# Ledger of designs, part 61: peptides against a protein of PDB entry 3VA4

Target 1, 107 residues: chain A of PDB entry 3VA4
Amino acid sequence: EPIGQLRLFSGTHGPERDFPLYLGKNVVGRSPDCSVALPFPSISKQHAVIEISAWNKAPILQDCGSLNGTQIVKPPRVLPPGVSHRLRDQELILFADFPCQYHRLDV

## One batch from the design tools (peptide; made by RFdiffusion4, then SolubleMPNN)

Design b2_p14_3_s2 (from b2_p14_3, 9 letters changed)
Fold by OpenDDE base, seed 1:
Formats: sequence, structure tokens, C-alpha cells
Structure b2_p14_3_s2 (fold): chain B 107 residues (1-107), chain A 14 residues (1-14)
Amino acid sequence: as target 1 above (107 residues)
Amino acid sequence: QELEERRREEEEFL
């Protein structure tokens, strides 16, 4: 059962998409093998990772050294590669230019 | 070969 959700907002790329997030590593990237597959040229094959620990279910976001970066929207901040960021419920994220939102699921 | 491996790793971030 998913612990969280990552919503990709609609845009020029297409309609909104929701991706379930599970315990462990949820890789965000252009590669079709990624848990959160964002098949867009500006997204790195292995762009970022959202890791959710079983002990506290806290989602930790890390940029994997992506070409076009990962950013937190509020407050605005570029996430340096490999630096852990604890995602808060409803937090807005930019993977390259793609706006997403993390949602905690109450299950 | 090490260089190729490194290059391959770098390409993962593109």
C-alpha cells in the first residue's frame, strides 16, 4: 500500500499524473524503470530519489546529481546533490521545470 | 574501461 503520492501537475507535457510512493527508494527519473517515471528530455534518467523509511515513514528527497536540478518551491531552494530534504505534506517540488506535489496518504 | 564506466555513470544524470 502506498505511503505517499507524488502528483505531477498538468502542463504542456500533458495531463496530471499521480504516482504512488512506497516504503524504500522511489526513484524519480526519465528512465522507464523509475518508480516515478517522468519521460521528459529535461529530466535525468536517474534524477532524484524519495526514500521513505519504515520506522517513521518520513519521505526524504535527494537530488541524484541531475542535470537540471531539483528545487523546493516554498521557500525557494535549490537542492544540492545528495543533500537530504525531509518532504512535508503538500510540499511543492520542481524536478527540472516540472512542478510536482508530495502528498502524505492517510492509510 | 574504467573511463567508459565513469562515462556511463555520468550519462545517467543526463
Scores: peptide ipSAE 0.096, ipTM 0.641, DockQ to the pose 0.199
Fold by OpenDDE base, seed 5:
Structure b2_p14_3_s2 (fold): chain B 107 residues (1-107), chain A 14 residues (1-14)
Amino acid sequence: as target 1 above (107 residues)
Amino acid sequence: QELEERRREEEEFL
């Protein structure tokens, strides 16, 4: 059962997509093996990771040394590789230039 | 050398 969700907003690439997030490491990347597979050229194969240690704890986002970076929208911030960022519910994230939103699921 | 190594790393992650 998913604990969270990462929503990729609609854009020129296509319609909105929702990705379930589970306990453990949820890898975000262009690789089809990623939990959150974003099949776009500007996304690194292993772009970032969202780690959820428990259902009652905020997930931790880390950039994995992506080429085009990972940014938090509000407040604006570029995430240095490997630095932990605790995600807040409704957090807006940019993976390269793709806007996404983290959402905690009520489970 | 260093640039080639970085390129290879980037290609691995892209």
Scores: peptide ipSAE 0.078, ipTM 0.625, DockQ to the pose 0.373
Fold by OpenDDE base, seed 2:
Structure b2_p14_3_s2 (fold): chain B 107 residues (1-107), chain A 14 residues (1-14)
Amino acid sequence: as target 1 above (107 residues)
Amino acid sequence: QELEERRREEEEFL
């Protein structure tokens, strides 16, 4: 059962895509083995990780030392590699240039 | 095959 969702907004790459997020580490990256597979050249093979430790706790987002970075949109900030960022519901995230949104599911 | 090779090359940098 998914605990969260990461939405990749529609863009030049194609239509909107929704990725379920589960307990544990949800890796975001270009690798097809990633839980959130973003098969785009500007995305690092292993770009970031969304770790969910419990259904009632906010997920932790960490950039994995990606080349093109991970950013929070509002307020704007670049996430330093390896630094934990607690995701808020509806938070807007940029993985490289790709806008996404985290959504907490009602579990 | 070309696509796969290109992907492999790109993974060296990203």
Scores: peptide ipSAE 0.085, ipTM 0.636, DockQ to the pose 0.171
Fold by OpenDDE base, seed 4:
Structure b2_p14_3_s2 (fold): chain B 107 residues (1-107), chain A 14 residues (1-14)
Amino acid sequence: as target 1 above (107 residues)
Amino acid sequence: QELEERRREEEEFL
């Protein structure tokens, strides 16, 4: 059962895509092995990780030393590699130049 | 071919 959802907004790359987020580590990256696979050249193979704990269910986002970075949109903030950021429901994220939104699911 | 090779090399570091 997914705990959250990461929505990739529609754009030049194509239509909107929704990725389920589960307990544990949800890796965001270009690698097809990633839980959140973003097959785009500007995305690092292992770009970021969204980790969700059973006792909290509030995801922790960390950039994994990506080349083009991970940013929070509001307020604007570049995430230094390895620094934990607690995701808020409906939070907007940029992985490189790809806008995404985290949504906490009602479970 | 050169462009493909260069692209592959660049992608390795992403």
Scores: peptide ipSAE 0.092, ipTM 0.626, DockQ to the pose 0.148

Design b2_p14_3_s3 (from b2_p14_3, 9 letters changed)
Fold by OpenDDE base, seed 2:
Structure b2_p14_3_s3 (fold): chain B 107 residues (1-107), chain A 14 residues (1-14)
Amino acid sequence: as target 1 above (107 residues)
Amino acid sequence: SALEQRRLEELAAL
């Protein structure tokens, strides 16, 4: 059972897509091996990681030294590489220029 | 950049 969800909003790239998030490390990146595979040139092969240590704990988001960065929308903030950011439910995130939203699932 | 900031502001308004 997924504990969370990362939604990629629709855009010029295509329709909306939802990615399930599980316990452990969920890698966001261009590589097809990533839990959240975003096959776009501006996304690094291993762009960021969402780590979920427990169902009742907030996930931790870290940028992995991506080329085009990871940003939080509310309030606007650029995430320095390797710095832990505790995700809030409904958090809006930009991976490069791709808008996404984290959703905590009611398991 | 200014463009990036505007994008963030637009998303924040949602």
Scores: peptide ipSAE 0.115, ipTM 0.709, DockQ to the pose 0.036
Fold by OpenDDE base, seed 3:
Structure b2_p14_3_s3 (fold): chain B 107 residues (1-107), chain A 14 residues (1-14)
Amino acid sequence: as target 1 above (107 residues)
Amino acid sequence: SALEQRRLEELAAL
């Protein structure tokens, strides 16, 4: 069962999509093999990773050296490649220009 | 929420 959720907000690309997040590495990227598949040209094939080590620990977000970057919205911050960022519940994230939100689920 | 989404889109457009 999913421990978290990543929401891709609706936009010109289409409707909102919710992606379940599980223990381990949840890769965000354009590749259809990614846990969070964002099939958009501006998203790198392997753009970022959300790693969840335990249900009671904050996930770690890392940019994987993406072309168009990964950013935290509040406060605004560009994530350098490979630098760990602990996700807070309800964290707002930009993968390239695509706004997303992380949600912790009760399991 | 709709409000949050709008805010995100505004931020993304900057």
Scores: peptide ipSAE 0.122, ipTM 0.714, DockQ to the pose 0.030
Fold by OpenDDE base, seed 4:
Structure b2_p14_3_s3 (fold): chain B 107 residues (1-107), chain A 14 residues (1-14)
Amino acid sequence: as target 1 above (107 residues)
Amino acid sequence: SALEQRRLEELAAL
């Protein structure tokens, strides 16, 4: 079962969407094979990765060298490629210009 | 841009 959730807020692209996050690597990207598939031109095929380990349910977010970047909203910070960022519950993330929110599930 | 910054601030206020 999912340990977390990534919510893509509604926008010009369409309605809100929720993506389940599981143990291991959850790839965010334009490729349809991604766990979090964001089929938008400004999203890289493999844009970022959210990794959740068994011993620590707090996810680690890394940008994968995306073209248009990954950034944390509060406090504002652009994530350098390959640098680990521990996600906090309810954290707001921008993949390119797409606003998302991480939510830790009660499991 | 100013617009982008404003949007980020709005998101940060959530």
Scores: peptide ipSAE 0.110, ipTM 0.703, DockQ to the pose 0.033
Fold by OpenDDE base, seed 5:
Structure b2_p14_3_s3 (fold): chain B 107 residues (1-107), chain A 14 residues (1-14)
Amino acid sequence: as target 1 above (107 residues)
Amino acid sequence: SALEQRRLEELAAL
């Protein structure tokens, strides 16, 4: 069962979309076999990764050397490639220019 | 960049 959720907000690309997140590595990227598949040219094939090691631990977000970057909204911060960021519930994230939100699911 | 900063600030204000 999913432990978390990543929401892609609505925009010029279309309506909002929710992606379930599971234990292990959830890859965010343009590649169709990514856990969070964002089929947009500005998204790298393997853009970032959300790693969930346990249901009671904060997920870790890492940029994978993406072309257009990964950023945290509050407080504003660009994530250097490979640097771990612990996700807070309801955290707002930009993958390139695509706004997303992480949500911890109550299981 | 300034544009990136503005986008982040706008989202933070929502």
Scores: peptide ipSAE 0.123, ipTM 0.714, DockQ to the pose 0.037

Design b2_p14_3_s4 (from b2_p14_3, 9 letters changed)
Fold by OpenDDE base, seed 3:
Structure b2_p14_3_s4 (fold): chain B 107 residues (1-107), chain A 14 residues (1-14)
Amino acid sequence: as target 1 above (107 residues)
Amino acid sequence: KELEELLKKHLEFL
């Protein structure tokens, strides 16, 4: 049962996509093995990770040393590799140049 | 600018 959701907004790449997020580590990356598979050249194979320890705790986002980076949109912030960022509900995130939004689900 | 405008198309806020 998903605890969160990561929405990839529509764009030149195609329509909007929603990815369920579960307890544990949800890897974001170009690799098809990733929980959040973003099959785009500008996305690193292992780009970032969203770790959810419990349904009642804020997820932690970390960039995994990606080539094109991970950013928080507002307030604007570039995430250094390996630094934990607590995700807020409705958080807007850029993986490379792909805009996404994290949403907490009510379980 | 461009990104924010793009996001406004998807979101009610911003």
Scores: peptide ipSAE 0.104, ipTM 0.689, DockQ to the pose 0.027
Fold by OpenDDE base, seed 2:
Structure b2_p14_3_s4 (fold): chain B 107 residues (1-107), chain A 14 residues (1-14)
Amino acid sequence: as target 1 above (107 residues)
Amino acid sequence: KELEELLKKHLEFL
């Protein structure tokens, strides 16, 4: 069962998409084999990673040295590459210019 | 501000 969810909000790219997040590393990137596949040119092939070590621990988000960056929306913050950021439930994230939201699932 | 406005359309709590 998925432990969390990453929602890509609707936009010019198309409708909303929801991606399940599991224990371990969930790679966000343009490559089709990514757990969270965002097939857009502004997204790096391996853009970021959401690592979930346990169902009762906050996931850790790291930018993987992406070209166009990873940001937290509220409060605004650019994530330095490789620096661990503990995700809060309902966290709003920008991967490049794509707004997403992390949601902890009721498991 | 524009991003926040767009997100308000998606998220009730904003």
Scores: peptide ipSAE 0.096, ipTM 0.691, DockQ to the pose 0.026
Fold by OpenDDE base, seed 1:
Structure b2_p14_3_s4 (fold): chain B 107 residues (1-107), chain A 14 residues (1-14)
Amino acid sequence: as target 1 above (107 residues)
Amino acid sequence: KELEELLKKHLEFL
């Protein structure tokens, strides 16, 4: 059962897509085997990871040393590789230039 | 500037 969701907003790439997030590591990347597969050239194969544990209410986002980076939009922050960022509900994220939003599911 | 334009396309980002 998903406990979170990552929304990729619609854009020139195509329509909006929603990705379920589960306990454990949810990898964001260009590789098709990623939990959040973003098949775009500017996304690294293993771009970032959203880790959700049973002990933490908030997921942890880490950039995995991506080429084009991971940013929090508001307040603006570029995430250094490997540095943990606790995601807030409704948080707006840029993976490279792709706008996304994390949503906590009430389950 | 590019980022600003990108965000303007999504009201939720403003």
Scores: peptide ipSAE 0.098, ipTM 0.686, DockQ to the pose 0.033
Fold by OpenDDE base, seed 5:
Structure b2_p14_3_s4 (fold): chain B 107 residues (1-107), chain A 14 residues (1-14)
Amino acid sequence: as target 1 above (107 residues)
Amino acid sequence: KELEELLKKHLEFL
């Protein structure tokens, strides 16, 4: 059962998509086998990872050395590769230019 | 600012 959700907002690329997040490592990337598959050329094959270690703990977001970066929208922050960022509920994230939002699910 | 506003619009619409 999913513990969180990552929403990709709609845009020129198409409609919004919701990706379930589970315990463990949820890889965000262009590769189709990623938990959060964002099949766009500006997204690295393995772009970032959202790790959820427990249902009652904030997920950890790390950029995986992506080409076009991972950013927090508010407050604005570029995430250095491999540095842990604890996600807040409703956190707005940019993977390259693609806006997403993390949402904690009630489980 | 523009980006935040754009994203807020998405959220408001939902």
Scores: peptide ipSAE 0.091, ipTM 0.687, DockQ to the pose 0.028

Design b2_p14_4_s1 (from b2_p14_4, 10 letters changed)
Fold by OpenDDE base, seed 2:
Structure b2_p14_4_s1 (fold): chain B 107 residues (1-107), chain A 14 residues (1-14)
Amino acid sequence: as target 1 above (107 residues)
Amino acid sequence: SANDELEAARLAAE
């Protein structure tokens, strides 16, 4: 059913968590209504969005004008708000200072 | 630790 996963690495906040990603828009944010709910003060209520249009197509990541930003780790870059970034499998992402990793599921 | 996991993931992604 899920097409991908977003892993939140373990840290001072607690243990590792895996979030399923589905077709359509997967919102990342502090709000509990988000598909990827990161209930931390430094995360914006609606921080970013991962949009998956097809099971065989790379997801698109966009920052939603978050306070503390969204960054790609390798190569390092800050994502300007609203600018599409195509995610590669195993891509490392920082939402604020929380390290995450996108993983495509083999289904 | 978080840093260790991130580093391991980074290395695996190379």
Scores: peptide ipSAE 0.086, ipTM 0.691, DockQ to the pose 0.029
Fold by OpenDDE base, seed 1:
Structure b2_p14_4_s1 (fold): chain B 107 residues (1-107), chain A 14 residues (1-14)
Amino acid sequence: as target 1 above (107 residues)
Amino acid sequence: SANDELEAARLAAE
């Protein structure tokens, strides 16, 4: 069962999409086999990873050396590649210029 | 709209 969700807000790409997040590594990227598949040219094939451990269900976000970067919206900052960022519930994230929001599920 | 939702989400996160 999913531990969280990553919401991709609606935009020129199409309607809103919600991606379930599970324990382990949830890869965000353009590749179709990614857990969070964002099939857009500005997204790297393997853009970032959201890892959720059994020890703590709060996810860790890491950029994987993406071309167009991963950013936290509030406060604004670019995540350096490979640096762990602990996601807070309802946190807003930019993968390239695609706005997303993390949501912790109550399970 | 999507922009409204994003703005609302940002404001709620502050």
Scores: peptide ipSAE 0.092, ipTM 0.689, DockQ to the pose 0.028
Fold by OpenDDE base, seed 3:
Structure b2_p14_4_s1 (fold): chain B 107 residues (1-107), chain A 14 residues (1-14)
Amino acid sequence: as target 1 above (107 residues)
Amino acid sequence: SANDELEAARLAAE
């Protein structure tokens, strides 16, 4: 049972996609092995990681030294590689130029 | 579009 969800908004790439997030490390990247597989050239093979340690704790987002970066939308912040960011429910994230939204699931 | 959805999500979050 997933604890969270990452929504990739619809765009030129196609329709909206929802990715379940589980306990542990959920890797975001272009590689098909990633928990959140974003098969787009501007996404690094291992772009970022969302780590969830418990269902009642906010996940930690870290950029993995991606080429095109990871940003929080509001308030705007570029995440330096390896710096932990505690995700808030409904937080808007840019992986490269792809807008996403994290939300908690009631489990 | 992605921009429209992003804006809508941003507004909903405020």
Scores: peptide ipSAE 0.092, ipTM 0.696, DockQ to the pose 0.029
Fold by OpenDDE base, seed 5:
Structure b2_p14_4_s1 (fold): chain B 107 residues (1-107), chain A 14 residues (1-14)
Amino acid sequence: as target 1 above (107 residues)
Amino acid sequence: SANDELEAARLAAE
């Protein structure tokens, strides 16, 4: 069962989409093979990864050397490639210019 | 724009 969720907010690209997150690596990228597939030109084929090692641990977000970057919204921070960021519940994230939100599921 | 979407996201998150 999913233990987290990544929400892509609605925008000019289309309606809101919710992506389940599971234990292990959840790749965010333009490639249709990604767990979180964002089929947009400004998203790298493998843009970032959300790794969940345990249900009781905060997920780790890493940018994978994306062209247009990964940012945390509050407080604002650009994530250098390969640097681990521990996600907080309800955290707002920008993949390129696409706003998303992570939240933990009660399972 | 990205800024508009970010603002909307912040509102949705509240």
Scores: peptide ipSAE 0.080, ipTM 0.701, DockQ to the pose 0.033

Design b2_p14_4_s2 (from b2_p14_4, 11 letters changed)
Fold by OpenDDE base, seed 2:
Structure b2_p14_4_s2 (fold): chain B 107 residues (1-107), chain A 14 residues (1-14)
Amino acid sequence: as target 1 above (107 residues)
Amino acid sequence: GPNDQLEAERLARL
């Protein structure tokens, strides 16, 4: 069972998609082999990583030096490349211009 | 929910 979920909200790109997150590194990127595959030109091949070390610990989000950046929505801020951000449940995230939401699963 | 989506969309970089 997944420990978390990353939701890509619906938009001009298409319908909402939910991606399961597991222990270890969950790569967000345009490459099809990414855990969170976002096949859009503005997304870097390896855009960001969500690392989950344990089911009861907050995941760590890092931008991987993406071209178009990773941002936290509330409060708004750009994540510097390689700097760890501890994800809160229901955190709203922008990968480039694609709005997403992290959800911790109670499992 | 809808409010979360709207807020995220509003702050999306163009």
Scores: peptide ipSAE 0.360, ipTM 0.870, DockQ to the pose 0.037
Fold by OpenDDE base, seed 1:
Structure b2_p14_4_s2 (fold): chain B 107 residues (1-107), chain A 14 residues (1-14)
Amino acid sequence: as target 1 above (107 residues)
Amino acid sequence: GPNDQLEAERLARL
C-alpha cells in the first residue's frame, strides 16, 4: 500500500491528479513508465526521484539533473541536482512550472 | 488546499 501521495494541482494541463508513493524509488518524469508520470514537454523524461525507505518513511527528494529544475515553495529554494532534500508533510514542490504537494499517509 | 495551490502557482510564475 502507498506510504505517501504526490498531488499535482489542477491547471491548464487539466484536473488535479494524485499519485501514490511507495517504498523505494518513485521516479517523477515525462516518461510513461515513471511512478509519477507527468506527460508534459517541460518535464524531463526522468526529472526527479522521491525515495522512501522502510527505516524512515520521510521521503527524500532529489532532482535528477532536469532541464527546468525542481524547487521547494516555502521557503523558496532551487534544488541542486543530486542533492537530497527531506520532504515535510504537505510540502509544496515545483517540477518545472508544475505545482505539486506531498502528503504523508497514515498507514 | 486552495491556498496552497495559489501560493505554489504564484511562485511558479516568478
Scores: peptide ipSAE 0.348, ipTM 0.866, DockQ to the pose 0.036
Fold by OpenDDE base, seed 4:
Structure b2_p14_4_s2 (fold): chain B 107 residues (1-107), chain A 14 residues (1-14)
Amino acid sequence: as target 1 above (107 residues)
Amino acid sequence: GPNDQLEAERLARL
């Protein structure tokens, strides 16, 4: 069952979408086979990865060398490619210019 | 929530 959730907020692209996150690697990208499929031209085919380990359910976010970047909102910063960022519950994230929020599920 | 969405959208436009 899902351990977390990534919410894509509503916008000009369409309505809000919720993506379940599981143990292992959850790839964020434009490719349809990504765990978090964001079919938008500004999103790289493999944009970022959210990895959740068995011994630590707090996810690690890494940008995969995306064209338009991955940013943390508070405090604001761009994530360098391949650098691990531990996600906090309710963390706000920008994939390119698409605002998202991570939520830890009660499991 | 709505406040989080607005905050994220604000930064996306910078």
Scores: peptide ipSAE 0.355, ipTM 0.868, DockQ to the pose 0.036
Fold by OpenDDE base, seed 3:
Structure b2_p14_4_s2 (fold): chain B 107 residues (1-107), chain A 14 residues (1-14)
Amino acid sequence: as target 1 above (107 residues)
Amino acid sequence: GPNDQLEAERLARL
């Protein structure tokens, strides 16, 4: 069962979409094979990864050397490629210019 | 919620 969720907010691209996150590596990217498939030109084929090691541990977000970057909104921060960022519940994330939000799901 | 979306969108535009 999913441990977390990544929400892509609604925008010009269309309505809100919710992606379940599971134990292990959840790849964010333009490729349809990605766990979080964001089929937009500004998103790299493999843009970032959200790794969840356990249900009771904060996920780790890493940018995978994306072209247009990954940013944390509060406080504003550009994530250097390959550097681990521990996600907080309700964290607001920009993949390129696409606003998303991570939240933990209760079991 | 709506406030989170607005905040994220605001910062994305800057």
Scores: peptide ipSAE 0.350, ipTM 0.868, DockQ to the pose 0.035

Design b2_p14_4_s3 (from b2_p14_4, 11 letters changed)
Fold by OpenDDE base, seed 4:
Structure b2_p14_4_s3 (fold): chain B 107 residues (1-107), chain A 14 residues (1-14)
Amino acid sequence: as target 1 above (107 residues)
Amino acid sequence: GPNDALEAARRAAA
């Protein structure tokens, strides 16, 4: 049962894609094993993690020491590796140069 | 670049 969604906006890379997010760790990265697989050269194999706990269904985003970084768009902020950021509904995120948006599902 | 992606994200969310 997904409790969140990460949308990758369309761009030069291709069309929009939606990824379901589940309780536990949802790894964002270039590796095909990632929950949120972004098969692009500028994305690290394990780029970031979106963790959702049973205690608090608001996701925690952490960069995993990626090469090209993870940023929050509004207000602009580069996330230091390993520092927890609590995602807000409709939050806009950049993984490297790829714009994404988190959406909280009503469950 | 990063700035273009940022602007695109903002426009998409507007």
Scores: peptide ipSAE 0.135, ipTM 0.743, DockQ to the pose 0.035
Fold by OpenDDE base, seed 2:
Structure b2_p14_4_s3 (fold): chain B 107 residues (1-107), chain A 14 residues (1-14)
Amino acid sequence: as target 1 above (107 residues)
Amino acid sequence: GPNDALEAARRAAA
């Protein structure tokens, strides 16, 4: 069962989409085989990774050297490639210019 | 642009 969720908010690209997150590495990227597949030109094929090591631990987000970057919205911060960021529940994230939100599932 | 996306994220999460 999923431990977390990544929500892609609605926008010019289309409606909101929710992606389940599981134990291990959840790759965010344009490639269709990514756990979180964002099929948009400005998203790198392998853009970022959300790693969940345990059901009771906050996930780690890392940018994978993406072209258009990964940012935390509040407080604003650009994530350097490969640097670990511990996600807080309800964290707002920009992958390129696509707004998303991480949500911890209470299971 | 980036600022618009930022604002959109904030509004969507409110």
Scores: peptide ipSAE 0.140, ipTM 0.745, DockQ to the pose 0.035
Fold by OpenDDE base, seed 5:
Structure b2_p14_4_s3 (fold): chain B 107 residues (1-107), chain A 14 residues (1-14)
Amino acid sequence: as target 1 above (107 residues)
Amino acid sequence: GPNDALEAARRAAA
């Protein structure tokens, strides 16, 4: 069962997409091998990672040294590469310029 | 740009 979900909001790229998040590392990137595959040129092949260690712990988001960065929307904050950010439920995230939202799924 | 994306995210999540 997925523990969380990352939603990519709709845009010029296309419709909304929902990605299930599981225990372990959920890589966000342009590579089709990524758990959260965002096949857009402005997304790095391995852009970021959402790591979920346990169902009762907040996921950790880290930028992987992406070209165009990872940001938290509110309050606005650019994530330095490799720095752990604990995701809050309903957190709004920018991968490059792609708006996303994390939410915890009901158990 | 980033600012537009931020606003879009806020609106989409409202």
Scores: peptide ipSAE 0.140, ipTM 0.750, DockQ to the pose 0.035
Fold by OpenDDE base, seed 1:
Structure b2_p14_4_s3 (fold): chain B 107 residues (1-107), chain A 14 residues (1-14)
Amino acid sequence: as target 1 above (107 residues)
Amino acid sequence: GPNDALEAARRAAA
């Protein structure tokens, strides 16, 4: 069962979409094989990764050297590639220009 | 652009 959820807010691309997040690596990217597949040209094929460990349910977000970056909304900052960021519940994230929100599920 | 997305994220979270 999913441990978390990544919500892509609605926009010009269409309605909002919810992606389940599981233990292990959840790759965010344009490639269809990604756990969080964002099939948009501004998203890198392998854009970022959200890793959830068995011993720590708080996910670690890393940008994978994406072209258009990964940003935290509040406090606002760009994540340097490969640097671990521990996601907080309800955290707002920008993958390129796409606003998303992480939500920890009650499981 | 990124600023618009940032504002949208803030509005959506409010």
Scores: peptide ipSAE 0.138, ipTM 0.746, DockQ to the pose 0.036

